# Ledger of designs, part 263: peptides against a protein of PDB entry 6B4J

Target 1, 315 residues: chain A of PDB entry 6B4J
Amino acid sequence: DITMQWYQQLQDASMQCVLTFEGLTNSKDSQAKKIKMDLQKAATIPVSQISTIAGSKLKEIFDKIHSLLSGKPVQSGGRSVSVTLNPQGLDFVQYKLAEKFVKQGEEEVASHHEAAFPIAVVASGIWELHPRVGDLILAHLHKKCPYSVPFYPTFKEGMALEDYQRMLGYQVKDSKVEQQDNFLKRMSGMIRLYAAIIQLRWPYGNRQEIHPHGLNHGWRWLAQILNMEPLSDVTATLLFDFLEVCGNALMKQYQVQFWKMLILIKEDYFPRIEAITSSGQMGSFIRLKQFLEKCLQHKDIPVPKGFLTSSFWRS

## One batch from the design tools (peptide; made by RFdiffusion4, then SolubleMPNN)

Design b1_p29_5_s2 (from b1_p29_5, 14 letters changed)
Fold by OpenDDE base, seed 1:
Structure b1_p29_5_s2 (fold): chain B 315 residues (1-315), chain A 29 residues (1-29)
Amino acid sequence: as target 1 above (315 residues)
Amino acid sequence: KVVVDIIKEYKEFIPKVKELEKEILEEEA
């Protein structure tokens, strides 16, 4: 289908990128190793510095990332670093930067949901200026969270159970699979980050341009989810996460059509989720139920907590 | 398009949708 074709195209592009900079990553030369480490730090440290503290600081981080991707030298770890230091430097930095954005979803947003917005607005702004970074963000996101596509990986004959678990997005270390709660927490963080990216625009860019991966992809994601059988605990969790973060934006964009979708979710799809929900999974189920009921009752989707305001950008 | 097709399959919910649409439109007016 078209969705799986899109998924595969992004994965292929990501794999090709890795092959392109393999010379840099596999080099035994001391200088090449130094360059690799400097480039990796220059790409990832600014992303780690993203916070909800001040818009001015966020702009500085954005400008630093953009400068690096533009071939300009940047200061990192007391050194001048440029992607021009190696022929594969740009591809490597784009890949590592995209990977780091997704890791921030997986780790930071998973623990602090409000962190989705400052990370997402930087990611969106960089994506607008550097489309390849955006494609790599999707590739990393889809690989770690197949539910962001969405699709459910299938067990194939002869596949190791651990490999199947990894395909589902679980971490497997020392033959121990990740606990369900930790798995869902990481998936939630990535979905929340994605839901924030598709609705946010960098305020200092050319706003006349169309969002490179906008709310239409959110609409598509919901449509695809509704066409799939629900998964126990997973669907209730991620559907809530998605709607909590981008439901207000979808409501504003699609208006009456959004409410039709929400009614369909509540009246048709939600009972199917209920039918597969065990007593031990009632937490995610109840949370989704209460959210849907509240939104339909009030005829409003609240602005998500942590949404960036004009006051943030003036700080 | 996909969403519209999904909604069309659920004709039983059309009355509820129309009711909600009416209520939303009345509040916007």
Scores: peptide ipSAE 0.024, ipTM 0.579, DockQ to the pose 0.044
Fold by OpenDDE base, seed 3:
Structure b1_p29_5_s2 (fold): chain B 315 residues (1-315), chain A 29 residues (1-29)
Amino acid sequence: as target 1 above (315 residues)
Amino acid sequence: KVVVDIIKEYKEFIPKVKELEKEILEEEA
């Protein structure tokens, strides 16, 4: 399966990246520890500062991240920080930056869906200039949310239940599995972030270039989901999240083919979701149903709340 | 009848999507 090969390649690349900067992360030297902490802060703090407030502020954050990745010194925590301070600095920063983007999906977007767009446009712009960061974003995303690939991890003989739960994307701490609502909330945030990334381009870049991971991957994702058996509660939740965020963009891009896909979802796939939906899981099911019915009735997918407008970039 | 036709068209479209995926992955490698 080409999708699983892609998944594995990204995971292998991510693992290799970790091994590459192991010297920096495992160093007992006080200077190396300081450099590590400075680089970690420089990579992650700007991402945490992304907000919906002003386009000008977003540009400043983007420029800072790009400068850091370009080997230029940046100010962080009152210090001048550069990836050149350590031979493994660039790999470490790329990894931590990518991890932080996915973490913002998992946490910030999960709680505030509109936050997906400013985070995603920065991530997309950085990905365009730094492809390795994009690959690492996918690797982190796929590991935390296998449904973003998509695939459903299977239980293997001899596997511990906790390990299987972690593979499914659940957090397991002190032998306590995460509650389903919290799990779905985190998965939703990551899917929404991904759906935003694939449709957004950084407006100050070379927009004539092809998007490094564009809407064609959205089409792929839908195609793969529809070729899989639905998973209880998860499929209905994430399919809604994905369509709410990027459905309008997919509609504009694929026109009649998109509507054929949406009809297929409603008439063929949705009954399969219904068949596996318990009475306690009707919330996600009903939400998806209402969304599909409304979109088909109006022959339109609404622009998602929080979508960045021209006025945002002039602020 | 319309749904069946759409499903058939979709199934025929899936290989094209996979080919597109392959092309994208090869261009990024």
Scores: peptide ipSAE 0.022, ipTM 0.613, DockQ to the pose 0.050; fails the geometry check
Fold by OpenDDE base, seed 2:
Structure b1_p29_5_s2 (fold): chain B 315 residues (1-315), chain A 29 residues (1-29)
Amino acid sequence: as target 1 above (315 residues)
Amino acid sequence: KVVVDIIKEYKEFIPKVKELEKEILEEEA
């Protein structure tokens, strides 16, 4: 399976990255600990500051992240911080930055769906300039949300149930598995972030270049989902999330082929979702149903709420 | 590229995760 090979390659690269900066992370030296903390803050705080408030502020955040990744000193916590402070500094910052982008999907986007767009446009722009950050974003995303690949992890003989639950993306704390609603909320946030990344380009970059991970991956994702058995509540939820965020972009890109895909979803795949949907899961099912019916009836996919407009970039 | 052809290229059957979870829990009980 080429998809599983790709998944594994990204995970291996991520693991190798962790091993590369292990000296920095495991150091008992006070100076190394200070550098680690400064670099971690410099990598993560700007991402936390991403908001829908103003395009100018978003540009400042982007420039700061790019400067840090380019080996330039940046101001963080009242200090001048640079990845050159440690030989492993760049690898560490790239990893932590990528991790933070995915975490914003898991937390911020999960709670505020419109936050996907400003986070995604920064992530896309950084990915264009720093491909390794993009690969690490995918690695973190795939690990936390296998449905973003997509694949469903399988239980293997001898595996602990908790480990299997973690592979599925559930949080397990003190031998208690996460509630399904919280799980779906986090998965939704990550899928929405991914759906935003694949369609957005940083407006101040070289737009003539090919998107490093563009809408073709969205098309692939849909194709793969439709060939998988639907999961109760999960498939209806995430398919809706994906289509709501990137359906308009896919429609514009693939035109007639997109509508064929949407008809296939409604006529062939949706009944399979219905067949496994219980009365307690009807909310996600109905939401997907209404979305599909509305889109087919109007022959249009609406621009998602929170999509960044020209007015945003002038602010 | 035709949608049908694209779907065929990515055709995989993956069992339902929740059903597997139920089976595991029933075996452990």
Scores: peptide ipSAE 0.056, ipTM 0.502, DockQ to the pose 0.070; fails the geometry check
Fold by OpenDDE base, seed 4:
Structure b1_p29_5_s2 (fold): chain B 315 residues (1-315), chain A 29 residues (1-29)
Amino acid sequence: as target 1 above (315 residues)
Amino acid sequence: KVVVDIIKEYKEFIPKVKELEKEILEEEA
C-alpha cells in the first residue's frame, strides 16, 4: 500500500531525526542543557504566540521562525539564540517546531476552531521554505492522528490493549483511557489544522511555486476516506471537520468533480455512517447531515469562519 | 484515479450529478 509506505517513511524520518539530536537531549552537561532549553523555547514560543489579532504580528512571528531555521540569531527569553550553538541544534529545532504546530492543532484548534487558519498559514509558509519541517509536521500529525493519513490502526496479536488505544490516537495515563469526547476533540483540531494547511499559502512568499502539500492531498484524503469503511463517531466527526474547513477551497479547485464527490458522500457514504451510528453518537452525525444538506441545497460551501481575509493582512 | 474509480462504481448517482452541474452552470451563465 503506497499510503502506508508513505506513512512509514515519514515515521522513519522522524525517528532518525530524534536519533540525530539525541546527544543534545540526553546531555548531562549544564551548558548543553541550557542550549537545549533555549532552542526549545525559541522554536515553540513563537508558535504559541500565533493569534488572529493582526497580520503584522503574524508576519513578525513567521520572520522569527524563519530566521531561527535559517541559522540566524533570534531573541528568545532575553537571550540571543541560534541553532548554530550546537551541531544538532537545527534538527532539534525543526523537530520541536513541527511537534508544536501539531500540538497547537491538538490543543488550541481543538478548543478554538478559528485558530486553525493563522497557525496553518504560518506552518504552510515555513513548510515552503523548510521542507523538512513539513515532513516532520506530517510525521507528528500522522502519529497522533492516524485518521489524517488516513488509515485505521489494526490490533495485532499479542498487543496490549493500551498500546492499541495509543495507536488509535487515545491518550492513556495511569491505565486510564481518555474520554471519547476529549479524543474526538483533539482529533478534530488536528484534522482542521491539516485541512487549513493544504489550502493556505503564505502571502509574502513566492506564489508562483507549487504548494508543498496542497489541495491535491485534500482530494486524496477524501478519496481514501470514502474507500474505507466508516468508523463509529470518528468518521462523521472528522469528515465534517475536514469539509467545513476546506470544502470551499476544494469546491473552487475541483468544481464539478467536487460536487460529484459531495453527492456521493450524501447518497452512498452517509447511509453507511448512519448504519453504524448509535443513539449516543447522533450529534456528530446530525452535524454532518445538516452540513451536507445545506451545501447541496444552496449549491455552495461557505468560506469557513476564521478564514484570513485581505483586511487581516493589512492590519 | 481513486476518485474516478469511486464515481464509476456509483454510476447510479451520475444523473443526479449531471442535474446539479446543469443547475450550477445555468446560475453562472
Scores: peptide ipSAE 0.026, ipTM 0.637, DockQ to the pose 0.044

Design b1_p29_5_s3 (from b1_p29_5, 14 letters changed)
Fold by OpenDDE base, seed 5:
Structure b1_p29_5_s3 (fold): chain B 315 residues (1-315), chain A 29 residues (1-29)
Amino acid sequence: as target 1 above (315 residues)
Amino acid sequence: SVTVDIRKELRYFNPKVLELLKQIEEEEA
């Protein structure tokens, strides 16, 4: 399976990255520990500062991240920090930055859906200039949310139940599995972030270049979802999240072909979802139903709430 | 806007889904 090969390649690259900076992370030297912490803060704090408030602030954050990744010194925690402070500094920063972007999907976007767009546009812009960060974003995303690949993890003989639950994307703490609502909320945030990344370009970059991970991956994602039998609650939830965020962009890009796909979803795939939906899971099902019906009736998918406008970039 | 090569994009669908898409196309013709 080409999709699973792609998944595994990204995971292997991510693991290799971790091994590369192991010297930095495992060092007992006080100076190395200080450098590690400074680099970690320099990589992650700017991402946490991303907000929907002003385009100018977003540009400042982008410039800071890009400067750091470019080997330039940046101010962080009142100190000048550079990836050149340690031979593994760049690899470490790229990994932690990518991890933080996905974490913002998991936490911030999960709680505030509109936050997907400013985070995504920065991530997309950084990805364009630093492809390795993009690959690491995918690796982190796929590991936390297999449904972003998409694939549905299977239980294997000899596997512990907790390990299987973790493979499915559940958090397991102190032998307690995460509640379904919290699980779906986190998955939703990550899918929404992904759906935003694939459609957004940093406005101050070279727009003539092809998006490093563009809408064609959105089309592929939908196709792969449709190739699989739906999962209870999960498929309805994430399909809605994906279409709400990037459906308008896909409609504009693929036009008639997109509408054929949407009809297929409504007429063929949706009944399959219904067949596996219990009475307690009707919420996600109903949301998807209403969304599909409205879109097909109006022959339009609305621009998602929180989409960045020209006025945002002038602020 | 980048022109989409539909033939290339159809490679992601399994035979069953492809057949369904074909049927939809025929019904709308």
Scores: peptide ipSAE 0.491, ipTM 0.902, DockQ to the pose 0.079
Fold by OpenDDE base, seed 3:
Structure b1_p29_5_s3 (fold): chain B 315 residues (1-315), chain A 29 residues (1-29)
Amino acid sequence: as target 1 above (315 residues)
Amino acid sequence: SVTVDIRKELRYFNPKVLELLKQIEEEEA
């Protein structure tokens, strides 16, 4: 399966990246430890500062991240920090930066859906200039949310239940599994972030270039979802999240073909979702149903709330 | 917008889904 091969390749690359900077992360040297912490902060703090407030602020954050990845010194925590401070600094920063983007999907976007767009546009812009960061974003995303690939992990004979739960994306701590609502909330945030990334371009870059991971991956994601049997609660939830965020963009890009797919979802796929939906899971089911019906009735997918406009970039 | 090669994009669907899409196309024509 080409999708699973892609998944595995990204995971392998991510693992190799971790091994590459192991010297930095495992060092007991005081200077190395300091450098590690400085680089970690420099990589992650700017991402946490992304907000919906002003385009100018977003540009500053982008420029800072890009400068760091370009080997230029940046100010972080009152110190001048550069990836050149350690031979493994760049790999470490790229990894931590990518991890942080996904974490913002998992946490910030999960709680505030509109936050997906400013985070995504920065991520997209950085990805365009630093492809390795993009690959690592995917690797982190796929690991935390296999449904972003998409695939549904299966229980294998001899596998511990907790390991299976982790593979599904659940957090398991002290033998306690995450509550379903929290799980879905986190997955939703990550899917929404991904859906935003694939449709957004950094406006100050070379927009004539092809998006490094564009809407064609959105089309592919939907196709792969439709190729699979739905998973209880998860599929209905994430399909809605995905369509709400990037459905308008997909509609514009794929036009008639998109509508054919949407009809297929409503008429063929949705009954299959219904068949596996319990009474306690009707919320996500109903939400998807209402969304599909509304979109098909009006022959329109609304622009998602929080979508960045020209006015945002002038602020 | 980038021109979409639909034939290329359809490669992601399995035969069953492709057939369903074809049927939908015929019904909407």
Scores: peptide ipSAE 0.497, ipTM 0.904, DockQ to the pose 0.079
Fold by OpenDDE base, seed 2:
Structure b1_p29_5_s3 (fold): chain B 315 residues (1-315), chain A 29 residues (1-29)
Amino acid sequence: as target 1 above (315 residues)
Amino acid sequence: SVTVDIRKELRYFNPKVLELLKQIEEEEA
């Protein structure tokens, strides 16, 4: 399976990255520890500051992240910080930055769906200039949310139940598995972030260049979902999340072909979801149903709430 | 608008899904 090979390659690259900066992370030297902390803050704080408030602020955040990744000194915590402070600094920063973007999907977007767009446009712009960060974003995303690949992890003989639960994306703390609602909320946030990334371009970049991970991956994601049997509650939830965020963009890009796929989802795939949906899972099912019916009836998919407009960039 | 090569994009669907898409096309035509 080419999809699984791609997944594994990204995971391997991520693991190799961790090994590359292990010297920095495991150092007992006080100066190295300080550098590590400064670099970690410099990489993650700007991402945390991303908001829907003003385009000008978003540009400042982008410029700061780009400067850091370019080896330029940036101000962080009242200090001048540069990836050149340690030979492993760049790898460490790229990894932590990518991790933080995914974490914002998992936490911020999960709680505030509209936050997907400003986070995604920065991530997309950084990805365009720093492809390694993009690969690491995918690696982190795929590890936390296998459904973003997409694939459904399978239980193998001899596997511990907790390990299987973690592979599925559940958090397991003190031998207690995460509640289903919290799990789906986090997965939704990550899928929504991904759906936003693949459609957004940084407006101040070179627009003549091809999107590094564009809508073609959205088409591929949907295709792969349809190739698989639905998973109870998960498929209905994430399919809705994905279509709500990037359905309009896919409609514009793929036109008639997109509508054929949407009809397929409604007429063939949706009944299969229904067949595995319990009474306690009807919320996600009904939400998807209503969305599909509305879109097919109106022959339109609305622009998602929170989509960045020209007025945002003038702010 | 980037011209989508639909033939290339259809490669992501398995044979069953491709057949269903074809059927839908025939019904909408």
Scores: peptide ipSAE 0.491, ipTM 0.901, DockQ to the pose 0.079
Fold by OpenDDE base, seed 1:
Structure b1_p29_5_s3 (fold): chain B 315 residues (1-315), chain A 29 residues (1-29)
Amino acid sequence: as target 1 above (315 residues)
Amino acid sequence: SVTVDIRKELRYFNPKVLELLKQIEEEEA
């Protein structure tokens, strides 16, 4: 189908990118190793510095990332670093930057849901100026969280159980599979970050341009979820996460059509989730139920906590 | 605000889900 084709195309592009900078990553030369490490730090440290504290600081981080991607020298670790230091430098930096954004979803947003918005607005702004970074963000996101596509990976004959678990997005270390709660926490963080990216625009860019990966992808994501049978615990968790973060934006964009879809979710899809929900998974189920009931009763979806306001950008 | 072409957006739903959406529309009408 079209969705799986899109998924595969992004994965192929990501793999090709890795092959392109393999010379840099596999080099035994001391200077090449130094350049690699400097570029990696220059790409990832600014993303780690993203916070909810001040809009001015966020702008500085954005400008630094943009400068690096534009071939300009930036200061990192007391050194001048540029992607021009190696022919594969730009591809490497784009890949590592995209990977870091997804990692922030997986780690920071997973632990602090409000962190989704400042990370997402930087990612969206960089995506607008550097489309390849956006494609790589999607590739990393889809690989770590297939539910962001969305699809549910299937076990194939002859596949090792651990490989299947990894395909599902679980971390497997020393033949031990990640606990379900930790798995869902990481998936939630990535979905929340994605839901924030598709609705946010960098305020200092050319707003006349169309969002490179906007709310229409949110609508598509919901449609694809509804087209599939629910997965135990996963669907209830991620559907809630997605709607909590971008439901207000989707409501404003799609209006009556959004409410029809929400009614469909409550009346038809939710009972199917209930049918596969065990007693140990009632937490996610109840949370989704309460959210849907509240939204339908009030005919409103609240603006998510942590949404960036005008006051944030004036700080 | 970007005008949503709903007909284009409905293409993402499978026939079963699309039929259910139509039923909701008929009940609300």
Scores: peptide ipSAE 0.509, ipTM 0.882, DockQ to the pose 0.079

